Peptides against a protein of PDB entry 4KTY. Designs and how they scored, part 9

Target 1, 266 residues: chain A of PDB entry 4KTY
Amino acid sequence: YVLNDIGVIFYGEVNDIKTRSWSYGQFEDGILDTCLYVMDRAQMDLSGRGNPIKVSRVGSAMVNAKDDEGVLVGSWDNIYAYGVPPSAWTGSVDILLEYRSSENPVRYGQCWVFAGVFNTFLRCLGIPARIVTNYFSAHDNDANLQMDIFLEEDGNVNSKLTKDSVWNYHCWNEAWMTRPDLPVGFGGWQAVDSTPQENSDGMYRCGPASVQAIKHGHVCFQFDAPFVFAEVNSDLIYITAKKDGTHVVENVDATHIGKLIVTKQI

## One batch from the design tools (peptide; made by RFdiffusion4, then SolubleMPNN)

Design b1_p8_7_s2 (from b1_p8_7, 5 letters changed)
Fold by OpenDDE base, seed 5:
Structure b1_p8_7_s2 (fold): chain B 266 residues (1-266), chain A 8 residues (1-8)
Amino acid sequence: as target 1 above (266 residues)
Amino acid sequence: MHKLELTF
């Protein structure tokens, strides 16, 4: 998980799983220096740079451009006139080297690009890491652990009221580390995500969230466990907004989210 | 590869 410089990323649909190769290139010239530069730009003190908890959290913030002029600008509108389409990237090296050279965010990324670059960052710094793909990945925007889908009386989705969303797939990272800040048994794989989805204590970042904690419903454990839990396990709540202003729960679907979670094995 | 927001 540290030495492999080429990986496979899963994407597509749950019933049409696709894969792409990704070159992490953590050993390529200038990549380590760039990773150190990223931490410098984050103003990360030297004492924290040996702590994988802090490093992965900083990395999750800095691999995206939001807040801190980090590495990648996300774009999901299929308009990439001012950069490179996310699908054109084949690895992390060109992105990281461009960032280091220009000292400006690189355009553009989506989840697998963020995950690819973040994976390079982690592995480059000696943190075992892998990319995880979640199909039917929820985006809970109000931290209630539910996907609230508001419907008109005709049954159509009310897009104005519906703020939560579900992605066909989402990629993030798992990083291997001890968690002395958590109870015994919640070390190991930690979910971390550099795709700018939600604000976490003032910055667009996510994790490290203990995978074991998430599996056992311990959403109170740092960091961002509620959000990660919701990504893989939230219920869809279909709510009809009546013309009189009342809300009626029409249906609850506890099976839609997190239908498949895939990662490349050793 | 475009990430797609699902509709309900």
Scores: peptide ipSAE 0.142, ipTM 0.831, DockQ to the pose 0.486
Fold by OpenDDE base, seed 3:
Structure b1_p8_7_s2 (fold): chain B 266 residues (1-266), chain A 8 residues (1-8)
Amino acid sequence: as target 1 above (266 residues)
Amino acid sequence: MHKLELTF
C-alpha cells in the first residue's frame, strides 16, 4: 500500500462498474518535495509531520484548493475552459508538479482526481493508503445522518428545501494508522477525503474517521465520523412540504445509500 | 463522470 505506484480506481454505476488506471508516482522526481511543500503551505508544524493523524487531516484540506489555496480546484459544472478536464488526468505527478511550479491551484478535479492525488500524498509520506469507491454515496449537508428529500405536493423535488444529495459514486481514501486518540480497536484503516464536500471545523476537509468506528456506529469519534457514516448508511427520508407549511414524512428508504464499497486489494 | 442523483 506504499510501494505500488500504479493503481486502479473504480467508478461508473453500481450495475456497470468501470475501472481506470491511475499513476500515483510517489517516487517520481519532485513529488516528495511537492508533498513537503504542501505541508509548508499549510503551515504545518514540524512536530506534527510525523503524526499520520495530523498529516492525513492536513492533506485532506490541502489537496483541495478551498480555504488554503491547496492543490486542486474542483469543478462539477462541465466548464473546464481554464484548465484540464478531470477525465483527462491519468495520474498525480503532472498535477503535483504543476502545483509546485506554479504555486497556484491546479484546475480541475473531481472525486477520483482528488483521491488519486491524495493517495500519492499519503504514500509519498509513508502512510499506507488506498482509494475507496462508494456507490450511491450520500452527501449530508446538516449532519443529521439522513438524506432529507423534500417534495412538493405534485411530487417534484423542492430544490429550495432539499439540500442533501446523492452521488452515483464517490471516491475517497483510506489511510492505515494507529489511533491512540481513540479507544483500543479503532486504529487501522481511516477514511479521509480531500474532495471538498462539507466544512469540518472551519475548513473543507474530512477525516481521519475510523472505519471500524463507522462499521460499529461510533459516530462520536473524531474526525467527521457522522459525515462518513452518512455517506455509506444514510436513510432517504421523503418529506412532502404542504401548502400550509407543514411537513409530512411520506416514505423512508434505508437501502439506497452505500450499496457497494469497492477498493483494489493487494 | 460524477453524477448527482435524486431518487423518488
Scores: peptide ipSAE 0.058, ipTM 0.799, DockQ to the pose 0.709
Fold by OpenDDE base, seed 4:
Structure b1_p8_7_s2 (fold): chain B 266 residues (1-266), chain A 8 residues (1-8)
Amino acid sequence: as target 1 above (266 residues)
Amino acid sequence: MHKLELTF
């Protein structure tokens, strides 16, 4: 994983899976320096820079620009007038070098761009990492481990009653590490996500969350296991919001979220 | 290619 500088990112829809190439370029000139610079900007203690748990968590925060003037500015409104459209990027190198030279966040990224740059960051620092694509990926905004869909009495969706959302696909990273801070068996692949989705203890970051823990429903383990669990395994809860202020659960769909999780095999 | 928020 660390040695491969070219990857494949899956995207599209579950019934029409598409792929794009991504050049990680973790061995290119200036990339290691940039990764170190990223950790410097994060004011990361030198003692922590050898700990993949700390490094991946810091990287998760710093690859996005929120909170800390990190690497990438996200944009999902299809307005990219002040930068590069997310789809125009083909690799991490130009993004990281631009960040290093300008010392300002680079515009713009979406999940695969964040995941691509984050993958470079991890691999550059010797952490085995891969990009994972989840189709029908939930964004649980209120940490109830479900995806709430509110309906008006007329059946129309009321998008004002929740910030929960579902993406056709979402890309994040899995980083390989030991987890001495967790019980035995929960090391290995850890989900980490630099796409700014949810605040985690004061910053837009996610993980490392034990993939094994998530698979077995152990959402109590640090970091952000509930959120990652919800991304892949939340139930869709259809709730009718009545005019009297009462809520009625109309339907529960336990099959919609996390229909397919794909990563490039070695 | 862009991530799409799904509407139900």
Scores: peptide ipSAE 0.264, ipTM 0.887, DockQ to the pose 0.465
Fold by OpenDDE base, seed 1:
Structure b1_p8_7_s2 (fold): chain B 266 residues (1-266), chain A 8 residues (1-8)
Amino acid sequence: as target 1 above (266 residues)
Amino acid sequence: MHKLELTF
């Protein structure tokens, strides 16, 4: 989880799982220097750089360009005229070296690109890390642990009222560390995500969230456990918005989200 | 990646 510099990322559809190779290149020339530069740009105190909790949280913020001119600009509009289409990247090295050279965010990324670069960052700094793919991944935009799907009276989805969404797949990272800030037993794998999805206490970042805590429903444990929990376990709540302004719950689907979570063992 | 169209 640290020494392997080539990986596999799972993507596609749950019924048509695909894999892509990704070169992490954490040992290539200039990459460690770039990771240190990323922490410098984050203005991270030297005392915090030995703490994997702080490092992974800073990394989750800095691998995306939002808030802090971090590494990657996300784009999902299929118009990539001012950079490289997300699908064209094959590894982290070119992205990180471009960032170091230009000192400007690199265009463009989507979840697997963010996860790939973040994996390099973590491994480069000696933090065991892996990429996780979640199929039918929920994006809860109001932190209520459920997907609110609003319906018109005719049964069609009201796209104006429905703000929550489900990705066909989403990739994030798990980093291995102790969690002395949590109760005993909640160390080990921690979910961290650099794809800019939601604001976490002022910045687009996510984690570290204890995987064990998430599995046991302990969403009160820092950091961002509610969001990660929702990604893998939120219920779909189908709500009819009546003309009189009342809401009626038509159905609850507890099986739709997080149909498959996969990672490569190395 | 893409957002899924949800149906009831």
Scores: peptide ipSAE 0.499, ipTM 0.935, DockQ to the pose 0.930

Design b1_p8_7_s3 (from b1_p8_7, 4 letters changed)
Fold by OpenDDE base, seed 4:
Structure b1_p8_7_s3 (fold): chain B 266 residues (1-266), chain A 8 residues (1-8)
Amino acid sequence: as target 1 above (266 residues)
Amino acid sequence: QHKLELTF
């Protein structure tokens, strides 16, 4: 998980799983220096740079450009005129070296690009890391651990009543570390995500969230466990918004979100 | 294939 400099990222649909190769290049010239530069830009104290909890959280924030002029600018509008389309990237090296050279955020990324670059960052710094793909990945925007789907009285979806969304797939990272800040048994793989999805205590970042904690429903553990839990285990709540302002739950689907979570074995 | 927001 540290030594492999080429990986596979899963994407596509749950019934049509696809793979793409990604060159992490953590041993390439200038990459480690760039990772250190990223931590410098984050103004990370030297004392924290040996702590994978702090490093992964900082990396989560800094791999995206939001808040801190980090590495990658996300774009999902299929208009990439001012940079490189996310699908054109084949690895982390060019992105990181461009960031280091220009000292400006690189355009553009989507989840697998963020995950790829973040994976390089983690591995460069000696943190075992892998990319995880979740199919039917929920984005809980209001922190209620539900995926709310609002319907008008006529049955049409009203997308204006919630910012919750579901992605066909989403990629994030898992980083291996001890969690002395958590109860015994919640070390190991920690979910971390550099794709800018939600604000976490003032910054677009996510994790580290204990995979074991999430698996057992312990969403009270830092960091961002509720959000990650929702990504993989939200119920779809179909709510009819009545004209009188009342909400009626029409249906609950507990099977739609997180249909498949995959990662490369090694 | 890019990430797609699903509609219901």
Scores: peptide ipSAE 0.131, ipTM 0.813, DockQ to the pose 0.461
Fold by OpenDDE base, seed 2:
Structure b1_p8_7_s3 (fold): chain B 266 residues (1-266), chain A 8 residues (1-8)
Amino acid sequence: as target 1 above (266 residues)
Amino acid sequence: QHKLELTF
């Protein structure tokens, strides 16, 4: 989880799982210097650079360009005229070296690109890390731990009222560390995510969230446990918006989200 | 490759 410089990322559909190779290149020339440069750009205090909790949280923020002119600009509109299409990247090295050279965010990334670059960052700094793919990954935007799907009276989705969404798949990272800031037993794998999805205490970042805490429903544990919990375990709530403004719960689906979570043991 | 945002 530190020494491997080539990996596999899972994507596609839950019933048609696909894989792509990704070169992390954490030992390539200039990559360590670039990772240090990223922390310098974040103005990270030197005393925190030896703490994997702080390093992973800073990395989560800095791998995306939001807030701080970090590494990657996300784009999901299928228009990539001013950069490289996300699907064209094959590894982290070119992205990180371009960032270091230009000192400007690199265009463009999506979740697997963010996860790939973040994995390089973590491994380069000696933090064991892996990429995780979640199929039917929920995006809870109002922190209520459920997917609220609003329906018109005719049964069609009301896109104006429905703000939550589900990705067919989403990639993030897990980093291995102790968590002395949490109760005993909640160290080990921690979910961290550099794809800009939600604001976390003023910045687009996510984690570290204890995987063990998430598995046991301890959403009060820092950082961002409610969001990560919702990604893998939220219920779908189908709500009919009546013409009179009232809402009626029509159905609840507790099986749709987080159908499969996959990672490669490398 | 690209993920899809869905609501259904």
Scores: peptide ipSAE 0.164, ipTM 0.832, DockQ to the pose 0.514
Fold by OpenDDE base, seed 5:
Structure b1_p8_7_s3 (fold): chain B 266 residues (1-266), chain A 8 residues (1-8)
Amino acid sequence: as target 1 above (266 residues)
Amino acid sequence: QHKLELTF
């Protein structure tokens, strides 16, 4: 998980799973220096740089450009006039070296690009890491662990009221570490995500969230366990907004989110 | 390759 410099990222649809190669390049010239530079830009204390909990959390913030002029600018509108389309990237090296050279955020990324660069960052710093793909990945925007889908009386989705969303797939990272800040048994794989999705205590970052904690429903464990839990285990709540202002729950779907979670095991 | 927001 540290030595492999080329990986496979899963994407596409649950019924049409696709793979792409990604060159992590954690051993390439200048990459380690760039990772250190990223931590410097984050103003990370030297004392924390040996702590994978702190490093992965900082990395999740800094791999995205939000808040701190981090590495990558996300774009999902299929308009990439001022940079490189996310699909054009084949690895982390060019992105990281461009960031180091320009000292400005690199355009553009989507989840697999964020995950790829973040994977390089983690592995470069000696943290075992892998990319995870979740199909039908929920984005809970109000931390209620539900996908609240508001419907008009005609049954169509009310896009104005519906703030939560579901992605066909989403990629994030799992990093291996001990969690002395958590009860025994919640070390091991930790979910971390550099794709800017939600604000976490003041900036767009996510994790580390114990995979074991998430699996056992311990959403109170730091960091961002509710959000990660929601990504893989939210219920879809279909709510009809009546003209009189009342809301009626029409249906609950507990099977839609997190239909498949895939990662390369080697 | 793009991540797509799903319609419910």
Scores: peptide ipSAE 0.286, ipTM 0.887, DockQ to the pose 0.500
Fold by OpenDDE base, seed 3:
Structure b1_p8_7_s3 (fold): chain B 266 residues (1-266), chain A 8 residues (1-8)
Amino acid sequence: as target 1 above (266 residues)
Amino acid sequence: QHKLELTF
């Protein structure tokens, strides 16, 4: 999880799982220096740089460009005129070296690119890390642990009221660390995500969230456990918005989200 | 390749 510099990222759909190779290149010239530079740009205190909890949280913030001019600019609108299309990247090295050289965010990334670069960052700094792909990944944007799908009386989705969304797949990272800040048993793999999805205490970052805690429904523990829990376990709540302003729950689907979570075994 | 947002 630290020494392997080439990986496989799962993507596609649950019924058509695909893989792509990704070169992490954590041992390539300039990559470690770039990772240190990333922490410098984050103004991370030296005292925290040996703490994988702090490092992974800072990394989740800094691998995306939001808030702090971090590494990657995300784009999901199929307009990549001012950079490299997300699908064109084959590894982390070119991205990180460009960031270090230009000192400006690199365009463009999507989840697997964020996860790939973040994986390099973690491994460079000696944190065991892997990429995880979740199929039917929920994006809960109001932190209620459910996907609220509002319907018009005609059955069409009310896009104005429906703020939550679901991705066919989403990639994030798991980092291995102890969690002395949590109760015993919640160390090990921690979910961390550098794809800018939701604000976490002032900036776009996510984790580390204890995978064990999430698996056992303990979403009260830092960091961002409710969001990660929702990504893999949200119920779909179909709500009809009536003309009189009342809301009626029409259906609940507890099986749609998080149908498969895949990671490469090392 | 690209992640797709699902519609309901």
Scores: peptide ipSAE 0.146, ipTM 0.826, DockQ to the pose 0.474

Design b1_p8_7_s4 (from b1_p8_7, 4 letters changed)
Fold by OpenDDE base, seed 4:
Structure b1_p8_7_s4 (fold): chain B 266 residues (1-266), chain A 8 residues (1-8)
Amino acid sequence: as target 1 above (266 residues)
Amino acid sequence: MHKLKLTY
């Protein structure tokens, strides 16, 4: 998980799983220096740079450009006129070296690009890391652990009543570390995500969230466990918004979100 | 390859 410089990223649909190679390039010239530079830009104390909890949390913030002029600008509008389309990237090296050279955020990324660059960052710093793909990945925007789907009385979806969304797939990272800040048994793989989805205590970052904690429903553990739990295990709540302002739950689907979570074994 | 926001 540290030594492999080429990876596979899963994407596509749950019934049509696709793979993409990604060059992490953590041993390429200038990449480690760039990872150190990223931590410098984050103004990360030297004492924290040996702590994988702090490093992964800082990395989750800094791999995206939001808040802190980090590495990658996200774009999902299919308009990439001022940079490189997310699909054109084949690895982390060019992105990280461009960031180091220009000292400006690189355009553009989406989840697999963020995950690819973040995987390089983690591996460069000696943190075992892998990319995880979740199919039917929920984005809980209101922190209720549900995926709310609002319907008008006519049955049409009202997308204005919630910011919740479901992605066909989403990629994030798992980083291996001890969690002395958590109860025994919640070390190991930690979910971390650099795709700017939600604000976490003032910054667009996510994790580290204990995979074991999430798996057992322990969403009270830092960091961002509720959000990651929702990504993989939200119920779809179909709510009819009545004209009188009342809400009626019409249906609940507990099987739709997180249908498949995949990662490369090695 | 792009991530799609699903509509229900």
Scores: peptide ipSAE 0.191, ipTM 0.852, DockQ to the pose 0.471
Fold by OpenDDE base, seed 2:
Structure b1_p8_7_s4 (fold): chain B 266 residues (1-266), chain A 8 residues (1-8)
Amino acid sequence: as target 1 above (266 residues)
Amino acid sequence: MHKLKLTY
């Protein structure tokens, strides 16, 4: 989880799982220097740079360009005229070296690109890390731990009221560390995500969230456990918005989200 | 590899 410089990222659909090779290149020339530069750009205190909790949280923020002119600009509109299409990247090295050279955010990324670059950052700094793919990954935008799907009276989705969404797949990272800030037993794998999805205490970042805490429903544990819990275990709530402004729950689906979570064992 | 936002 530290020494492997080539990996596999899972994507596609739950019934048609696909794989992509990704070169992490954490040992390539200039990559360590670039990771240090990323922490310098974040103005990270030197005393925190030895703490994997702080490093992974800073990396989560800095791998995306939001808030802090970090590494990657996300784009999901299929318009990539001012950069490289997310699908054209084959590894982290070119992205990180471009960032270091230009000192400007690199265009463009999506979840697997963010996860790939973040995996390089973590491994380069000696933090064991892996990429995780979640199929039917929820994006809870109001922190209520459910997917609220609003329906018109005709049964069509009300896109104005429906703010929550589900990704066909989403990639994030798990980083291995002790969690002395949590109760005993909640160390080990921690979910961290650099794809800019939600604001976490003033910045687009996510984690570290204890995988053990999430598995046992301990959403009160720092950081961002409610969001990560919702990604893998939220219920779909179908709500009909009546013309009189009342809401009626029509259906609840507890099986749709988080149908499969996959990572490469290496 | 384009991921899709889905609503059901």
Scores: peptide ipSAE 0.144, ipTM 0.848, DockQ to the pose 0.525
Fold by OpenDDE base, seed 5:
Structure b1_p8_7_s4 (fold): chain B 266 residues (1-266), chain A 8 residues (1-8)
Amino acid sequence: as target 1 above (266 residues)
Amino acid sequence: MHKLKLTY
């Protein structure tokens, strides 16, 4: 998980799973120095740089440009006029070296690009890491662990009221570490995500969230366990907003979110 | 590879 410099990222649809190669390049010239520079830009204390919990949390913040002029600017509007389309990237090296050279955020990324760069960052710093793809990945915006889908009386989605969303797929990272800050048994794989989705205690970051804690419903464990839990386990709640202002739950789908979670095991 | 926001 540290030594492999080329990986596979899963994407596409649950019924049409696709793969792409990604060059992590954690051993390429200048990459380690760039990872150190990222931590310098984060103003990370030297004492914390040996702690994978702190490093992965800082990395999740700094691989995205939000809040801190981190590595990558996200774009999902299919307009990439001021940079490189997310699909054009083939690995982390060019992105990280551009960031180091320009000292400005690199445009543009989406989830697999964020995950690819973050995987390089983690592996470069000796943290075993892998990319995980979740199909039908929920984005809970109000931390209620539900996907609230508001419907008009005609059955169409009310896009104004519906703030939660579902992605066809989402990529994040799992990093291997001990969690002495958690009860025994919640070390091992930790979900971390550098794609800017939600604010976590003042900045766009996510994790480390114990995969074991998530599997056992321990959403109170730091960090961002509710959000990660929602990504893989949220119920879809279909709510009709009546003209009189009342809300009626029409349906609940507990099977839609997190239909498939895939990672390369080697 | 574009990530798609799904509507239901």
Scores: peptide ipSAE 0.135, ipTM 0.864, DockQ to the pose 0.497
Fold by OpenDDE base, seed 3:
Structure b1_p8_7_s4 (fold): chain B 266 residues (1-266), chain A 8 residues (1-8)
Amino acid sequence: as target 1 above (266 residues)
Amino acid sequence: MHKLKLTY
């Protein structure tokens, strides 16, 4: 999880799982220095740089450009005129070296690019890490652990009221660490995500969230456990918005989200 | 391999 510099990222759909190679390049010239530079740009205290909890949380913020001029600018609108299309990247090295050289965010990334770069960052710093792909990944944006889908009376989605969304797939990272800040048993794999999805205490970051805690429904533990839990376990709540302003729950689907979570075994 | 946002 630290020594392998080439990985496989799962993507596509649950019924048509695809893989792509990704070069992490954590041992390539300038990559470690760039990872240190990323922490410098984050103004991370030296005392925190040996703490994988702090490092992974800072990394989740800094691999995205939001808030702090971090590494990657996300784009999901198919407009990539001012950079490299997310699909054109084959590894982390070019991205990180461009960031270090230009001192400006690199365009563009999507979840697997964020996860690839973040995986390099973690591995460079000696944190065992892997990429995880979740199929039918929820994006809960009001932290209620539900996917609230509002429908018009005609059955069409009310896009004004519906804020939550589902991705066909989403990639994030798991980082291996002890969690002395949590109760015993919640160390090990921690979900961390550098794709800018939701604000976490003032900036776009996510985790580390204990995978064990999430698996056992302990969403009260730091960091961002409710969000990560929702990504893999949200119920779809179909709500009809009536003309009189009342809301009626029409259906609940507890099986749609998080149908498959895949990671490369090493 | 672009990620697609789904609405159901």
Scores: peptide ipSAE 0.073, ipTM 0.824, DockQ to the pose 0.467

